Peptides against a protein of PDB entry 2FGR. Designs and how they scored, part 310

Target 1, 331 residues: chain A of PDB entry 2FGR
Amino acid sequence: SSVTLFGIVDTNVAYVNKDAAGDSRYGLGTSGASTSRLGLRGTEDLGGGLKAGFWLEGEIFGDDGNASGFNFKRRSTVSLSGNFGEVRLGRDLVPTSQKLTSYDLFSATGIGPFMGFRNWAAGQGADDNGIRANNLISYYTPNFGGFNAGFGYAFDEKQTIGTADSVGRYIGGYVAYDNGPLSASLGLAQQKTAVGGLATDRDEITLGASYNFGVAKLSGLLQQTKFKRDIGGDIKTNSYMLGASAPVGGVGEVKLQYALYDQKAIDSKAHQITLGYVHNLSKRTALYGNLAFLKNKDASTLGLQAKGVYAGGVQAGESQTGVQVGIRHAF

## One batch from the design tools (peptide; made by RFdiffusion4, then SolubleMPNN)

Design b2_p30_5_s3 (from b2_p30_5, 16 letters changed)
Fold by OpenDDE base, seed 5:
Structure b2_p30_5_s3 (fold): chain B 331 residues (1-331), chain A 30 residues (1-30)
Amino acid sequence: as target 1 above (331 residues)
Amino acid sequence: SFQEALKALTEQGKALAEALNAPFRVEYEL
């Protein structure tokens, strides 16, 4: 049996030029290039190619020293793995987010990531962004000549909000092809939630692809999220992303990513463009900088996710510029 | 029972398939 302590401390100076009041925000932020974390993981060889595993991971907030406490809400799983693949029990990334966020060149972190995995409809469930679930059972296949898949189910445990009786139930999965420079995936998910105390289905479909040309990588996402409400009609968002990354001087990486969020319920678009640079001082330590621009149109109020500084919305139709400069250290 | 849980999962899987059979319209309005 092995136990590994691991972590990342990622802290930045961040600035956004507008908050919900139109004022600038600046300070020390967290998780600009990678989510800061502390974790424990281990494996036990049971013989015959069967392994037991555990994974416990919580977020670290280096700016405030975890003033709100520490928990294992990032992942808390026990697993069996072997030639059949891997079964996981416990809170984790849902299979759809685990696979489809891999096409985000900003790794779902900082001010530059794809923001499509979101609670678009004021859903009252704790995980209505479609990223993680409690009470999750997941299965991941091995890779068979490039083909792989993942499936998951989360129990609602009869959680009720208003008239909704199945809140937190998740069912979803992906199919993928990962071979050499090519990756492509299709993900489908439904989550039961509530909006205004009424039962609501959060349906999600996501397509992702990437190709590594050696000198550069291209990556893309296409997503539709639909909150199907019993009363009041559907809240639909179509989200699109295209990104490129390239190595610089053997020690750096430059990233450029564009995203479009077409918010159909408010007939309003938001455009995000982000330039990022990472400079590796070592295998474990990097300096980074991100520059993001978010243009809201019409009734759109989206904000950049400068965690630890400002992650709220802006006024309708307002544009926001964000900067992060920081240090990432892995241990 | 495990069979009831599997039946419920199958019914939910069908409901998901029906719910997601709404055409994914990639509207490329650049």
Scores: peptide ipSAE 0.014, ipTM 0.421, DockQ to the pose 0.014
Fold by OpenDDE base, seed 4:
Structure b2_p30_5_s3 (fold): chain B 331 residues (1-331), chain A 30 residues (1-30)
Amino acid sequence: as target 1 above (331 residues)
Amino acid sequence: SFQEALKALTEQGKALAEALNAPFRVEYEL
């Protein structure tokens, strides 16, 4: 058996030029290039190609020393793995987010990431962003000739909110092709939640692809999220992302990513563009900088996620600029 | 239903697998 302690401490100085009042925010933020984390993981060989595993991972907030406490809400799984693939029991990334966020060149964190995995509808469920689930069973296939898949089901455990009786139920999965420079995936998910105390289905479809040309990598996402409400009509968002990254001088990486969020329920678009640079001081330590522009149109109120500084919205139709400069250390 | 969602995922998975395998069939005929 093995047990590994691992983590990332990522802390930055962050600035956003507008909050909900139109004022600037600045300070020490976290998780600008990678989510800061502490974890324990291990495996036991059971013989015959079967392995048991565990994974316990929580978020670290280096700005306040985890003043709100520490938990394993990032992942808390036990698993069996072998030639059949891997079965996981416990809170984790849902299969759809685990696969489809891999196309985000900003690692699903900081001010630059694809923000499509969101609670678009004021859903009352704890995980209405479609990223993680409680009470999750997941299965991941091996990679066979490039093909792979993942499936998940989360039990609602008869959780109720208002008249909604199946809150937190998730079903979803992806199919993918991962071979050499190419990755492509289709993800489908449905999550049961509540909006205004009424049963609501969060449907999600996501297409992702990337190609590594060696000199540069291209990555793209196409997503539709739809909160289906029995009363008040559907809340639909179409999200698009295109990104490029390139190595710089053997020790750096430059990233450029554009996203469009077409928020159909308010007939409003938001445009995000982010430039990022990572400079590797070692295999474990990097300096980074991110510059993001978010242009809201019409009734759109989206804000950049400068975690630890400001992650709220802005006034309708307002644009926001964000900067992060930080250190990432992995152990 | 769970079964309908699983069926839909399986059908889409097959369609994607077929679409992704289509380029590799052309390289084996050259």
Scores: peptide ipSAE 0.006, ipTM 0.330, DockQ to the pose 0.014
Fold by OpenDDE base, seed 1:
Structure b2_p30_5_s3 (fold): chain B 331 residues (1-331), chain A 30 residues (1-30)
Amino acid sequence: as target 1 above (331 residues)
Amino acid sequence: SFQEALKALTEQGKALAEALNAPFRVEYEL
């Protein structure tokens, strides 16, 4: 059996021109091009094409040295895999987020990513962003001529919040076609949660596609999140993303991504545009820069996610500009 | 129930498909 230690340390200098008070914020931030992580993984061949696996992964905060501690909240799985695919037990990315975030050209981190996988409704569940779940069982199929799928169920374990039962229950999955330059996927998920102590279903549908032209890649996402409340009406957000990336000079990559967040419950839109550049100094070390602009309209208060510096909202209808310049190192 | 969850997801899928088939008046106010 082999155990692999792996990780990423990604640390940046970040600036945003507005916080909730209208003031600028700047400092040392984390995870601007890739989420900083430390992990252990391994596999055991059990014979007959069956393998056991484990994966333990936690986030690293290079700005404070993990002052709030270290955990395996990114992934803590044991698995069996073979010709039938893979079964995983433990906290992980839910199948929908694992597949559909792969279309985000900013790797679901920093100031540039698609922010659709969000808690749009002040849901009281720990994972109401639809990204991960506790108590998760997942199954991933092999690839059959391009066709693949993933399914997951997370147990609620009778968790309650207020009058809401079944909090943290997840059911979801995706179907996909991955063949050569083309990828396309449809994901569906429901999580049970609470809003204001009342039972709420977080329903999510996401369509993703990408095509690699060799000289450039195009990628897109279409998502609806709906927090279905028995009282007070539904909180619905339609999120759209279109991005392009291209290699530069054999050692660089440029990225441009646009997203629109149509927040129906407040009749308010937010527009995000991000330009990113990654320069590979080696296979393991890169410099990067991100420039993001977020335009809130009407009652929208969205903020760019400059982790370690400022990830809060802004005043209603305010625009925010963000910059990150950093180093990513993989080991 | 699982069936109710699938029904709810299917209804949302239809509503999204209808919303996506509605002419995208993308008023790009840049």
Scores: peptide ipSAE 0.008, ipTM 0.346, DockQ to the pose 0.011
Fold by OpenDDE base, seed 3:
Structure b2_p30_5_s3 (fold): chain B 331 residues (1-331), chain A 30 residues (1-30)
Amino acid sequence: as target 1 above (331 residues)
Amino acid sequence: SFQEALKALTEQGKALAEALNAPFRVEYEL
């Protein structure tokens, strides 16, 4: 049996030029290149190729010392694994987000990530961004000649919000091909939630692909998120991402990523472009900088996620510029 | 029962598959 303590502390100075009032925000933020975390994990060999595992992981906020407390909401799983793959019990990334966020060159973190995995409809469920679920059972296949899959189901446990009685139920999965420089995946999910106290289905389809050319990596995402409401019509968002990364000077990485969020319910688009640089001081310590531009059109109010400084929206049709400069340390 | 849970999972899996086989016309306007 083994137990490993691990973590990341990622803290930055962040700036955004506009908040919801049109004012600038700046200060010390967290999780600009990687989400700051503390975790415990372990494995027990049970013989015959069977292993038991556990994983407990919580977010760290280095700017305030976890003033709101610490929990294992990132992951709290027990697992069995073997030649059949892995079964996980407990709160985790849902299979769709676990696979499809891997194509985000900003690792779903900071001001630069793909923001398609979002609560687009003021859903009242705790995980209406489609990223994690409580009460989750997940299964992941081995890799068979490049082919792999993952499936998950989360119990609602009769959670009610207004007239919705199945809030937090998730069903979803992905199929993928991962071989050498190529990765491609299709993910599909449905989550039960509430909007305005009424039952709502959050449907998600995501296509992802990446190719590593050695000198550069290209990555892309295509996503549709649809909140199906019984009253008031559907809230649909089509999200697109294209990114490139390249090594710089053997110790650096540059990243450029574009995303488009076509918010159909408000007939409004948002354009995001992010330039990132990571400089590795060691295998564990890096300096980084991110520069992001978010252009809202029409009724769009999206904001960059400068966690610890400002992660709210802006005024309709306003553009936001964000900067993060920080240190990431892994232990 | 475990069989009812498996049946419910299978029915939900079918409903998902039907919802997924519903033409997601992802109109990719490039």
Scores: peptide ipSAE 0.015, ipTM 0.499, DockQ to the pose 0.014

Design b2_p30_5_s4 (from b2_p30_5, 16 letters changed)
Fold by OpenDDE base, seed 1:
Structure b2_p30_5_s4 (fold): chain B 331 residues (1-331), chain A 30 residues (1-30)
Amino acid sequence: as target 1 above (331 residues)
Amino acid sequence: SFQEALKKLTELGKKLAEELNAPFSVDYDL
């Protein structure tokens, strides 16, 4: 058996040129290249090819020292694994997000990530972004000649909001092909939630693909999120991403990613473009910089996610520029 | 063919990555 303590402390200076009032915000932010975390994990060999595992992981906020406390909301699982794959019990990434966010070249954090995994409809569920779930059972297959899959179900435990029942119930999964330089995946999920106290289904379909040319990697996402409301019609967003990354001088990586968020319910688009650079000072320590541009059109109010500085929206139709410069340290 | 071109690009990319000692890993870090 083994137990490993692990973590990342990622802290940055961040700037955004506009908040909801049109004013600039700047300060010390967190998680610009990787999500800052503290975790414990371990495995036990049970014999016969069976292993037990545990994983406990929480977010670290280096700017305030976790003033609001620490929890294991990132992951809190016990697992069994073997030739059959892995079964996990507990709060985790849902299988769809776990697989499909792997195509995001900005690691689903900072001002540059694909923002498609979002609560687009003011859903009242805690995890209406489609990223994680409580009360989750997950199963991941082995890789069979490139083919792999993951499935998950989260219990609602009779959670209600207004007249909505089954809030927090998740069902979803992905199928994937991962072979050498190629990765491709299809994910499907449904989550039960509430909007305005009324039952709503958050349906999600995501296609992802990447190809590693060695000198560069290309990655893409296509997502549709649909909040199906019993009353008031559907809230639909189509999100698109295309990214490229390349090594620089053996110690650096440059990233460029574009995303489009077509918000159908308000007939409004947002365009995001991000340039990132990571400079490895060692295997464990990196400097990084991100430069992001977000252009909202029409009624769109999206903001860049400068965690610890400003992660709110902007005025309708406004553009936002964001910068992060920081240090990432792994231990 | 497109497949042959892709294969050649992949091979060239691998060689360049090896020469640069730059393993391409986009670490997923949600």
Scores: peptide ipSAE 0.014, ipTM 0.294, DockQ to the pose 0.016; fails the geometry check
Fold by OpenDDE base, seed 2:
Structure b2_p30_5_s4 (fold): chain B 331 residues (1-331), chain A 30 residues (1-30)
Amino acid sequence: as target 1 above (331 residues)
Amino acid sequence: SFQEALKKLTELGKKLAEELNAPFSVDYDL
């Protein structure tokens, strides 16, 4: 058996020009280029090509030293793996988010990421962003000539909110093709939740693709999220992303990403554009800068996710500019 | 066309949902 300690400490100076009151926010933030984390993982060879594994990973908040405590809410799995693939038991990324967030050039973190994996409907479930689940069983296939898949089911354990039962039940999966420079994936998921104390199904479909031209990478996402409500109609959001990245001088990477969030229930759009640069000082240490612009139209109130500084919304129809400059260290 | 590709992907997604015994239909209105 082996045990590996690993982590990332990513801390930045962040600024956003508007909060919900229209005031600027600035300070030390966390997780601008990669989510800060501490993890333990290990494997045991059981013979015959079978391996046992564990993975425990929690978020680090470098700005306050984890003042609210430490937990393994990022991942807490035991697994069996072999020629059949991998089965995982425990809290993790759901298969859909694990695969489809890989097309986000901002690594699903900081002020630049694709924000489609969101609680669009004020869902009362803990994981109504569709990113992770408790009580999760997941299975990942091997890669068969480029083709791969992942499936997951999370037990609700009779969790109730208001009159809603089965809260936190997840079922979902993806199919993918990963071969050389090409990646493409389709994901489907349903999560049971509550909105206003009433049963609601969170349906999600996501298409992702990327191609690495060597000199540059292109990546895209198409997503629909639909909170199906018995009363008040469905809350539907169509989200689109297109991004490009390019290596710079063998030590840097420049990234540009655009996203559109078409919020059908409020007939309102938000546009996000982000420019990022990462400068590798070593294999483990990088400097980075992100510049993001978010334009809300009409009733849209979306805010950039400057974690540790400000991650709330803005006034309806307002634009927000965000900056992060930071250090990422991996160990 | 891109729309035909999306239709095929939606159909594939529906089949996957059926295989998962997932009682949901995703209406992918682009």
Scores: peptide ipSAE 0.013, ipTM 0.490, DockQ to the pose 0.013
Fold by OpenDDE base, seed 4:
Structure b2_p30_5_s4 (fold): chain B 331 residues (1-331), chain A 30 residues (1-30)
Amino acid sequence: as target 1 above (331 residues)
Amino acid sequence: SFQEALKKLTELGKKLAEELNAPFSVDYDL
């Protein structure tokens, strides 16, 4: 049996030039290069190749010392693993997000990440961004010749919102090929939710791929998210991402990522471009800087996610520039 | 349909799971 304490403290100075009022915001923010976290994990060998595991992980907000409290909402799982793969019970990343966010060169955090995993429709479910689920059972296959898969089901437990039943039910999974420099994945998910108190299905399809050329890595995502409402028609977003990263001088990494969010329900596009640099002072400590530009067109109101400073929207058709400069420490 | 695709993916994942005899670690620093 083993128990490991682990974490990341990532804190930055952040700036965005526009909020919802058109004013600038700046201050101390969190999680610009990696999500700040504290966790406990452990394994027990049960013999015969079977292992039990636990994982408890919560987000750290270093700017306010977790003034809103601490919880294990990032992950709270017990698992069995062996030659058959891994079964997990408890709140976690859903299999689709766990696999498909791995193609995001900005680690699904800060001002640079792919923002496709979003509540696009004012869904009333707690996890309508498609990232995590409560009451989740998940299964991950071993890797066989590069092929792997994950599947998950979350129980709704008869949760209702308005007239919507089955709220919070998730079913989804991915298939992937991970071999040497190549990774490719297809994810499919459906989540039951509510919009305006009415039953809504959040359908998600995501294709991801990356290739590591040694001197550089390319990564891409293609996603469709569709909130199927019983009344009012579908809210569909097509999201596209292309990114590149390269090592610099043996101690640094440069990242460039572009994303397009085609918001069909409002016939409006948003364009995001982010330049990032990470400088490793050690294996555990890095300095980083991110520069992001988000151009909204027409009715689009998307904002960069400068967590701890400003993560709200902007006025329709407005562009936002964001900067983060920070320290990441892992323990 | 989307539901049929999910069902097929689920069935494929289960079959793959039954055939795979190797330990899997998913270390994603997300």
Scores: peptide ipSAE 0.015, ipTM 0.318, DockQ to the pose 0.023
Fold by OpenDDE base, seed 5:
Structure b2_p30_5_s4 (fold): chain B 331 residues (1-331), chain A 30 residues (1-30)
Amino acid sequence: as target 1 above (331 residues)
Amino acid sequence: SFQEALKKLTELGKKLAEELNAPFSVDYDL
């Protein structure tokens, strides 16, 4: 059996001009270009094209040395793979997030990412952002002439919150076409949760596409998230993203991404625009800078996710500017 | 073709939506 140790340490100086009190926050943050992580993975060839695999991965917080401890909550899977594709058992990215976040030019990390994969409704489930699940079984197809798919089911294990008795159940999947410069995907998911102790379904539909022109890449996302409460109105958010990236001088990449979050339950929009630059010092080490602007309208209180510095909301209708400058090292 | 790929993607998405019993009314109010 082979075991590979791997990781990323990504640490930055971050600034946001407003918190919930209207004050600036600044300091040393984590995970600005890539999520800092430590992992173990390996494979065993079982013969006949069948392989066993394991993957254990936890988040690293370089600013505090993991003061709250270390765990494998990023991924803790055992798998079988072969000509049929891959089956995974254990906590992981749900198939919908794993595929559809690939269209985010900021890789779901730092102050610039698409924020559509969110708990929009004060859901009481641990993973109501639609990103990961416990007790997950996943299946991923091979790529057949560009076509691929992934499916997942997570057991609720009779977890109860208030009157909700199926909290944490996930069912979802995607279909995709990945061929040369083109990628396109449709994802659908439902997660059972609770809001105010009442059963709630988190429904999610996401469309993604990208095209690589060689000189630049374009990418887009369209998402609807709907928390359907047994009692009370639906909490619906429509999220849109459009981004472009281009290589610079053979060693750099520039990124520009816009997102719109139409929060229907509060009739309020938020606009996000982010400029990013990555400078590769080597294959493993990069310098990066991100500049993000988030404009909340009306009752919107969204904040940029400057992890390790400030990831909370702002006052209703307030705008927030964020900066990150950091080092990413992979080993 | 790209159109056939998109059509297959849409059909698979519809089937998945039906299996999820999720009336994804995509009211795209443009």
Scores: peptide ipSAE 0.009, ipTM 0.442, DockQ to the pose 0.013

